# Peptides against a protein of PDB entry 5KEZ, part 300

Target 1, 320 residues: chain A of PDB entry 5KEZ
Amino acid sequence: NVAIYNPFRPWWERYQPVSYKLCTRSGNEDEFRNMVTRCNNVGVRIYVDAVINHMCGNAVSAGTSSTCGSYFNPGSRDFPAVPYSGWDFNDGKCKTGSGDIENYNDATQVRDCRLTGLLDLALEKDYVRSKIAEYMNHLIDIGVAGFRLDASKHMWPGDIKAILDKLHNLNSNWFPAGSKPFIYQEVIDLGGEPIKSSDYFGNGRVTEFKYGAKLGTVIRKWNGEKMSYLKNWGEGWGFVPSDRALVFVDNHDNQRGHGAGGASILTFWDARLYKMAVGFMLAHPYGFTRVMSSYRWPRQFQNGNDVNDWVGPPNNNGVI

## One batch from the design tools (peptide; made by RFdiffusion4, then SolubleMPNN)

Design b2_p29_4_s4 (from b2_p29_4, 17 letters changed)
Fold by OpenDDE base, seed 3:
Structure b2_p29_4_s4 (fold): chain B 320 residues (1-320), chain A 29 residues (1-29)
Amino acid sequence: as target 1 above (320 residues)
Amino acid sequence: GERTFPKEYTPPTLAEIEQYYKERLASFQ
């Protein structure tokens, strides 16, 4: 991915890929392979956050300032380490003046235009699908158990399916023969938009962002909510079917104050309430649960926003 | 004693949605 130095190595640089090479601030491919092996050997499975909707931001300077030293040129859509070129992006398909998503009520824009400047891959192309599948298959062959698909809302479900159909079975060294990768898709659906979580049920589980938002409201006792109202928690509260839901109290985005769910989201900053929410989540049968493990950073609020929400985990000169 | 149906939810405005994504991802550039 792009190495960002202003601010200094933020967490979000990881979501600006310039190649599918497995060398990042966390380590190189050999170290990753070693980690996956060691984890699998003790029954801990690895799920990769796969960023396949886009490459880096269009305004990032061209060069070799990346975690693996690969050259890239956002201006010319040149990512030779893949390789991608101008033929592999949706620039000509997006009809907005800016090239970015301008109307989130337009599903076509949401999927074909750039997400806040991130160069949008043409996932309709078999070439692009194949390059992504090769990346994911490499990870599968290493021994990962599945994937979180980042920004799934911004990809056509059919394109995702086409990629998934190219995937290998899981590594038989640790998984039963014929096992398929576990897929969960990050889809932010709190209502009011044309794109629905149900559009993605065919590909795997989806994130249920209503879960953390509503649970936060209940635990905080907002709007007269009571714990006793959780009797029919899950589908009874209008959530997606349990077998399609991946649930969580917070994630890396909404714990920083601007993510889906707003102010209701509980985080480790509210330790007592957070423990209550996480405890409830783990005890309740609805959905597939995910527990957040985060870190403290020097929050500084200005006009209701944390100006230090970019701060990444503890590191040594950018290396974790 | 229980919530038998989802309470009324006011969807975010398009502007709010846009702002959310900008706040989330704008620094990527």
Scores: peptide ipSAE 0.023, ipTM 0.494, DockQ to the pose 0.130
Fold by OpenDDE base, seed 4:
Structure b2_p29_4_s4 (fold): chain B 320 residues (1-320), chain A 29 residues (1-29)
Amino acid sequence: as target 1 above (320 residues)
Amino acid sequence: GERTFPKEYTPPTLAEIEQYYKERLASFQ
């Protein structure tokens, strides 16, 4: 991915890929293989956050400032390490003036335009699908158990399916023969927009962002909500079917006040309430649970915004 | 807008996100 130095190696640089090489601030491919093997050997499975909707930001300077030193040129859509070219992006498909998503009530914009400037891959193309599948299959062959599909809301469900149909079975050294990768898709659906979580049920589980938002409201006793209202928690609260839901109290985005859920989202910063929420989540049978492991950073609020929301995990001069 | 990166993007404020959620809260139950 792109190596960002201003601010210094932010967490979000991971979500700006320039290649599919397993060479990042967390380590190289050999180290990754070693980790996956060690984890699998003790029954801990690895699920990769797969960034397949886009490449890096359109405004990033061309060059070799990347975690593996690969050359890239966002301006010309040149990613030779893949390779991708100008033919592999949705520039001509997006009809907004900026090239970015401007209206989330326009499903076509949401899927064909750039997410916050991130170069949008043309997932309709078999070439692009195949390159992504090759990347994911490489990970599968290493021994990962599945994937979180980043920014799934911004990909057409059919394109996702086409990629998933190209995937190998899981590595038989650790998984039963014929096992398929576990797929969960990040889709932010709080209602009121044309794209729905249900659009993606056919591909795997989907994130239920209503879960953390609603639970936070209840635990905080906001808007008159009470713990007793959790009697019909789950589908009774308008959530997606349990067998399609991946649930969580917070994620890396809304932990920083971004994404979906607003101020209701509970985080480790509110330790007591957070423990209550996480405990409830783990005790309740609804959905497939995900627990956040994060870190403290020097928050500095200015006009209601944390100016240090970019800070990544503890590191040694950028190396995690 | 629901994503806040890269830094070149100006994300919605906490208040805006909260308001977005609150406006739809009643429809969830």
Scores: peptide ipSAE 0.010, ipTM 0.387, DockQ to the pose 0.043
Fold by OpenDDE base, seed 5:
Structure b2_p29_4_s4 (fold): chain B 320 residues (1-320), chain A 29 residues (1-29)
Amino acid sequence: as target 1 above (320 residues)
Amino acid sequence: GERTFPKEYTPPTLAEIEQYYKERLASFQ
């Protein structure tokens, strides 16, 4: 991915890929392979956060400032380490003046335009699908158990399906023969926009963001919410079917923001309430649970926003 | 009491949705 130095090595640089090489601040491919093997041998499975919707930001300077030293040129859409070129992006499909998503009520913009400047891959192309599948299959062959698909809302479900259909079975050294990778898709569906979580049920589980938002309001006793209302928690609250839901109290994004429903999200900053929420989540049978492991950073609020929301995990001069 | 059906939910406005995503993803630029 791109190495960003201003601010100094933010967490979000990880989500600006320039290649599918397994070289990051966390280590190299050999180290990753060793980690996966060690984890699998003791029954701990690895799921990769796969960034396949886009490459890096269009405004990033060309060069070799990347975690694996690969050259890239966002201006010309040149990513030779893949390789991708201008033919592999949705610039021509996006009809907005800026090339970015401008209207989230327009599903075509959401999927065909750049997410905040991130160069949008043309996932309709078999070449692009194959390059992504090759990347994911390499990980499967190493021994990962599945994937979180980042920014799934911004990909057409059919394109995702086409990629998934190219995937290998899981490594039989650790998984039963014929096992398929576990897929969960990041789709933010709080209602009010055309893209629905149900559009993605055919590909695997989806994130249920209503879970953390609603649980937060209940435990905070906001808006007259009562714990007794949790009697029909899950589908009774209008959430997606339990077998399609991945649930969580917070994630790395919403623990940093105050957007729509963001203030209700419980985090480690609210220690006691957070423990209550996580305890309830783990005790209740609804959905597949994910527990957050995060870190403290020096928050500095200006105009209601944390200007240090970019701060990544504790590191030694950028190395994790 | 208890809630037998989902709470009446007023969907966010388009502006609120856009602002939410903008705030969440603004750091990527």
Scores: peptide ipSAE 0.007, ipTM 0.440, DockQ to the pose 0.110; fails the geometry check
Fold by OpenDDE base, seed 1:
Order: structure tokens, then sequence, then C-alpha cells
Structure b2_p29_4_s4 (fold): chain B 320 residues (1-320), chain A 29 residues (1-29)
């Protein structure tokens, strides 16, 4: 991915890929392979956060400022390490003046325009689908068990399906023959937008962001909400079907005080309430549960905003 | 730049949250 130095190596640089090389601040391919092997050998499975909707930001300077040193040029849409060219992006499909999503009530903009300037891949093209599938299949062959598909709201469900249809069965060294990768899709659906979580049920599970948002309100006892109201927790609260839900109390985005869920989201900063929420989540049968493992950073609030919400994971093994 | 979210995902005020749930509390039961 792009190496960002201002601010210094933020967490969000990981979501600006310039290649599909396994060479980032999280480690190199050998280290990743070793970790996957060791985890699989003791029954711990690995799921990869796959960034396949886009490449890096359109305004990033061209050059070799990337975690694996690969050259890239956002201005000309050149990513030779893949390779991608100007033919592989949705520039011609997006009809907004900026090239970015301007209206989230327009599903075509949400899917064909750039998410906050991130170069939007043309996932309708078989070439693009194949390059993504090759990346994911390489991970499958290493021994991962599945994927979180980042920014799924911004991809057409049919394009995702086409990619998934190209995927290998899981590695038979650790998984039964014929096993398929576990897929869950990040779709932020709190209502009020044309794109719905149900659009993606055919591809796998979907993140249920209402879960953490509403659970946070209940645990915080806001507006007289009571734990007893959780009697019909799940579908009874308007959530997606349990067998399509991936549930969580917080994620890396809304942990930083912004994003889906707002102020109701509980995090490790609210230790007691957070433990209550996580405990309830693990005890309740609704959905497939995900537990957050995060880190502290030096929060500095200015005008209600944490100016240090960019701080990435701690690194004590060198800077790549 | 930093990954951002639509305006509708900006954290609401406590007052807005309270008003929202007050109107819908019965539907959650």
Amino acid sequence: as target 1 above (320 residues)
Amino acid sequence: GERTFPKEYTPPTLAEIEQYYKERLASFQ
C-alpha cells in the first residue's frame, strides 16, 4: 500500500493499495505464511481484510513511496505491479463532476464513483475480477479460511459473486476437501439509503452495524432503554437474518468516534460497559460474532474531534 | 487522505439520540 508520512504512517494507509503483494507494515509474505501455518496447526483460522474495491487515492503522488517499493501513478491509473491501467477503473462510468461519490442516495454513484478519492476499480471487467481472484486465491492457498470484503457497499453484488466464483477451495492441509472460503461483506446499512444489506445476502454474510449501535444505547441506558428489551434481540430488532449477520460491538472505524453507530458505540475506552456488551454478544446466539483486538493511542480532542484518530497500530519491529 | 464517512454517519448528539429512540422505543420491544 501507499506509505503515508503526513501524518506518520496512519492506520488508513492500509486501505490504499498499490499492489497485491503481501508486503506491508504487518509483515512480509514469509512471515504471513508462517503465522497462518502456526495458527491453523492449533485450530485458529485466519480471515483477511481484502481491499478489492479500489486502489490508492487519486491525489497521492506518483512514485515508489509504497510498503513494497512498487511504482505507481494514480494520475495515469498505472499500477504495474498488478498490472492495472486506465482501462481498469470506473472513471468513464462515474458521472459526477468530482469523480467522487457526491450523493449516497444514488446507488450508481456509490458503486461507480470514487470513495473519498480512492481510485475505483472496474469490477465488471473479467480481467480485474481475475486479478483480484488471483490475489485471494494466493491467500487461500497459503491457508486462510476466508475474507472480509472491504467497502462491499461500493461494489455491485454481481461483480462480487463473479469474483467469488473464481475462488479455490480451502487448503486441504487444514480444511476438509471442498471447503469454501468464509465470506463476510462490509456493508454499512443503518437505513435511509437505497443500497441494502439484503442486496449482498447471496454472496455471504454481511456486517450488521445496527448491532453495535443499538446495543451501545441499551448498555448505556440511554432514553430509558432497558436490558429487558433485548428479549427479542436480533431479527426482532430489525436486524438481518441471523445466518447472514456478522456482528460486533465496535470496529476500527467507529472506535475512533466517527462512522456508523455514532456516539453509542462502545469501545475499550469505556472498559466496564464494553465488557458488558462483548459478554452479551458472546452469550447471545444471534449472528456470527467478531471480537475486537485494538490498541491505545494518545487521543487529543479539539472541537469534539480526536486529532490523533489517524494513529496506526504500534510498531516495534522497524518501519517498512 | 484519511478514509471518511458520509455526513449521515456523523455521530449524533446525545439529545438527537434520545429523541430518536424515544419515538421508536415501543418498536424495539
Scores: peptide ipSAE 0.013, ipTM 0.356, DockQ to the pose 0.048

Design b2_p29_5_s1 (from b2_p29_5, 13 letters changed)
Fold by OpenDDE base, seed 2:
Structure b2_p29_5_s1 (fold): chain B 320 residues (1-320), chain A 29 residues (1-29)
Amino acid sequence: as target 1 above (320 residues)
Amino acid sequence: SAEEAENLANMKKYFELLKARAKAVASTQ
């Protein structure tokens, strides 16, 4: 991915890929392979956060300032390490004046235009699908158990399906023969928008953002909410079917929104309430549960926003 | 309730803005 130095190596630089090479701040491919093997050998499975909707930002300067030293040129859409060219992006397909998503109520813009300047891959093309599948298959062959698909809301479900149909079975050294990768898709659906979580049920599980949002209000006793109302927690609250849901109290994005806008989301910053929420989540039989393991950073609020929300995990001069 | 609907709408906007802001910062550096 792109190496960002201002601010100094933020967490979000991970979501600006310039290649599919497994050499990042976390280590090289050999180290990754070693980690996967060691984890699998003790029954711990690895799921990769796969950034496949886009490459890096349109405004990033061309060069070799990347975690693996790969050259890239956002201006010309040149990513030779893949390789991608201008033919592999949706610049001509997006009909907005800016080339960015301008109306989130237009599903076509949400999927065909750039997410805040991030170069949008033409996932309708078999070439692009194949390059992504090759990347994911390499990880599968190493021994990962599945994937989180980043920014799934910004991809057509059919394009995702086409990629998934190209995937190998899981590595039989650790998984039963014929096992399929576990897929969960990041889709923010709190209602009121054209794109629905149900659009993605055919590809795998979907993140249920209503879960953490509503649980926060209940635990905080906002709006007269009571714990007793949680008896039908899950589908009874309008959430997606349990077998399609990946649930969580917080994630890396909404954790950084704590304090901004008075969000109900509970985080480790509210330790007591957070423990209650996580405990309830783990005890209640709804969805596939995900527990956040995070870190503290020096928060600095200005006008309700944490100006240090970019801070990544503890590191040694940028190396984790 | 109307209040609940408003809260959900606000949370929706907030989450989208958070993600957009993070991505925008990444794309302009």
Scores: peptide ipSAE 0.033, ipTM 0.615, DockQ to the pose 0.352; fails the geometry check
Fold by OpenDDE base, seed 5:
Structure b2_p29_5_s1 (fold): chain B 320 residues (1-320), chain A 29 residues (1-29)
Amino acid sequence: as target 1 above (320 residues)
Amino acid sequence: SAEEAENLANMKKYFELLKARAKAVASTQ
């Protein structure tokens, strides 16, 4: 991915790929392979956060400032380490003046335009699908158990399916023969937009963001909410079917809010309430649960926003 | 309820802003 030095190595640089090389601040491919093997051997499975909707930001300077030293040129859409070129992006499909998503009520715009400047891959192209599948298959062959698909809301479900249909079965050294990768898709659907979580049910599980939002409201006792109202928690609250839901109290994005005063989302910053929420989530049978492990950073609020929300995990001069 | 709908809309906006802000910073650096 792109190496950003201003601010100094933020967490979000990882979501700006310039290649599919397994070479990042977390380690190289050999180290990753070693980790996967050791984890699998003790019954711990690995799921990869796969960034396949886009490459890096269009405004990033060309050069070799990347975690593996690969050359890239956002201006010309040149990513030779893949390789991708100008033919592999949706620049011609997006009809907005900026080239970015401007209206989330336009599903085609949400999927064909750039997410805040991130170069949008043309996932309708078999070439692009194949390059992504090769990347994911390499990981499958190493021994990962599945994937989180980042920014799935911004990809056409059919394109995702086409990629998934190219995937190998899981490595039979650790998984039953014929096992398929576990897929969960990040889709932010709180209603009011044309793109629905149900659009993605055919590809795997989806993130249910209503879960953390509503649970936070209840535990915080906002709007007169009571714990007793959780009697029909799950589908009774308008959530997606349990067998399609991946649920969580917080994630890395919504953890970086403006605090308990304005955000329902519970985090480790609200330790007591957070433990209650996580305990409830783990005790209740609805959905597939995900527990977050995070870190503290020096929050500094200005105009209601944490200006240090870019801070990544503890590191030694940029190396995690 | 109307209150719940408004709250949900606000939360939706909040989530989108957080994600967009993080991505925007990433894309401009």
Scores: peptide ipSAE 0.027, ipTM 0.608, DockQ to the pose 0.345; fails the geometry check
Fold by OpenDDE base, seed 3:
Structure b2_p29_5_s1 (fold): chain B 320 residues (1-320), chain A 29 residues (1-29)
Amino acid sequence: as target 1 above (320 residues)
Amino acid sequence: SAEEAENLANMKKYFELLKARAKAVASTQ
């Protein structure tokens, strides 16, 4: 991915890919292989956050400022380490003036335009699908158990399916023969937009963002909510079917802000309430649970916004 | 409730904004 130095090595640089090389601030491919092997050998499975909707931002300077030293040129859509060229992006499909998503009520924009400047891959192309599948299959062969698909909301479900259909079975050294990778898709669906979580059920599980949002209001006793109302927690609260849901109290995104709506999300900053929420989540049978393991950073609120929301995990001069 | 609906709507906007803001900063380098 792109190495960002202003601010200094933020957490979100990982979501600015320039290649599919397993070479990042966390380590190289050999170290990753070693980690996956050691984890699998003790029954701990690895799921990769796969960024496959896009490459890096369109305005990032060309060069070799990347975690693996790969050259890239966003301006010309040149990613030779893949390789991708200008023909592999949706620039010609997006009809907005900016080239970015401007209206989230337009599903076509959401899928075909750039997410805040991120170069949007043409996932309808078999070439692009194959390059992504090769990346994911390499990870499968290493021994990962599955994937979180980042920004799934911004990909056509059919394109995702086409990629998933190219995937190998899991590595038989650790998984039963014929095992399929575990797939969950990041889709932010709180209602009111044309894109629905149900559009993605055919590909695997989806993130249920209503879970943390609603649980936060209940635990905080906002809006007259009561714990007794949790009797029909799950589908009874309008959540997706349990067998399609990946649930969580918080994630890396929603723990980093303060403001309207976001304040309901419980995080480790509210230790007591957070423990209550996580405890409830783990005890309740609804959905596949995910527990957040995070870190403290020096929050500095200016006009209701944390200006240090970029701060990455503890590191040694950018290296974890 | 109306308040709950508003909160959810704001959360939706917030989540998208937060994610977008983080990625946008990188895209402008």
Scores: peptide ipSAE 0.028, ipTM 0.582, DockQ to the pose 0.361
Fold by OpenDDE base, seed 4:
Structure b2_p29_5_s1 (fold): chain B 320 residues (1-320), chain A 29 residues (1-29)
Amino acid sequence: as target 1 above (320 residues)
Amino acid sequence: SAEEAENLANMKKYFELLKARAKAVASTQ
């Protein structure tokens, strides 16, 4: 991914890929392979956060400022380490003046235009699908158990399916023969928009963002909410079917006040309430659960926004 | 962002609906 130095190595640089090489702030491919092996040997499975909707931001300077040293040029859409070129992006498909998503009520814009300036891959192309599948298959062959698909709302479900159909079975050294990768898709659906979580049920589980938002309101006793109202928690609250849901109290985005949930989201900053919410989530049978592991940072609020929301995890001069 | 603002608006509306439903369920039990 891109190495950002202003601000200094933010967490979000990881979501700006320039190649599919497995060398990052966390280590190289050999170290990753070693970790996966050691984890699998003790029954801990690895699920990769796969950034396949886009490459890095269109405004990032060209060069070799990347975690693996690969050259890239956002201006010319040149990513030779893949390789991708201008033919592999949706620049000509997106019809907005800015090239970014401007109307989230237009499903075509949401999927064909750039998410906050991130170069949008043309996932309709078999070439692009194959390059992504090769990346994911390499990880599968290493021994990962599955994937979180980042920004799935911004990809056509059919394109995702086409990629998934190219995937290998899981590594038989650790998984039963014929096992398929576990897939969950990040889709923010709080209603009111044309894209629905149900559009993605055919590909795997989806994130249920209503879960953390509603649970936070209840635990905080906002709007007269009571714990007793959780009696029909799950589908009874309008959530997706349990067998399609991945549930969580917070994630890296809404922990910082971004995305779905807003101020209702409980985090480690509210320790007592957070433990109550996580405890409830783990005890309740609804959905597949995910627990957040995060870190403290020096928050500084200006006009209701944390200007230090970019701060990454504890590191040694940028190396985690 | 525009998406975040819209999501927040939808969330608030959804909360009101869920609150009404939850209260109704709680009152009947």
Scores: peptide ipSAE 0.018, ipTM 0.490, DockQ to the pose 0.066

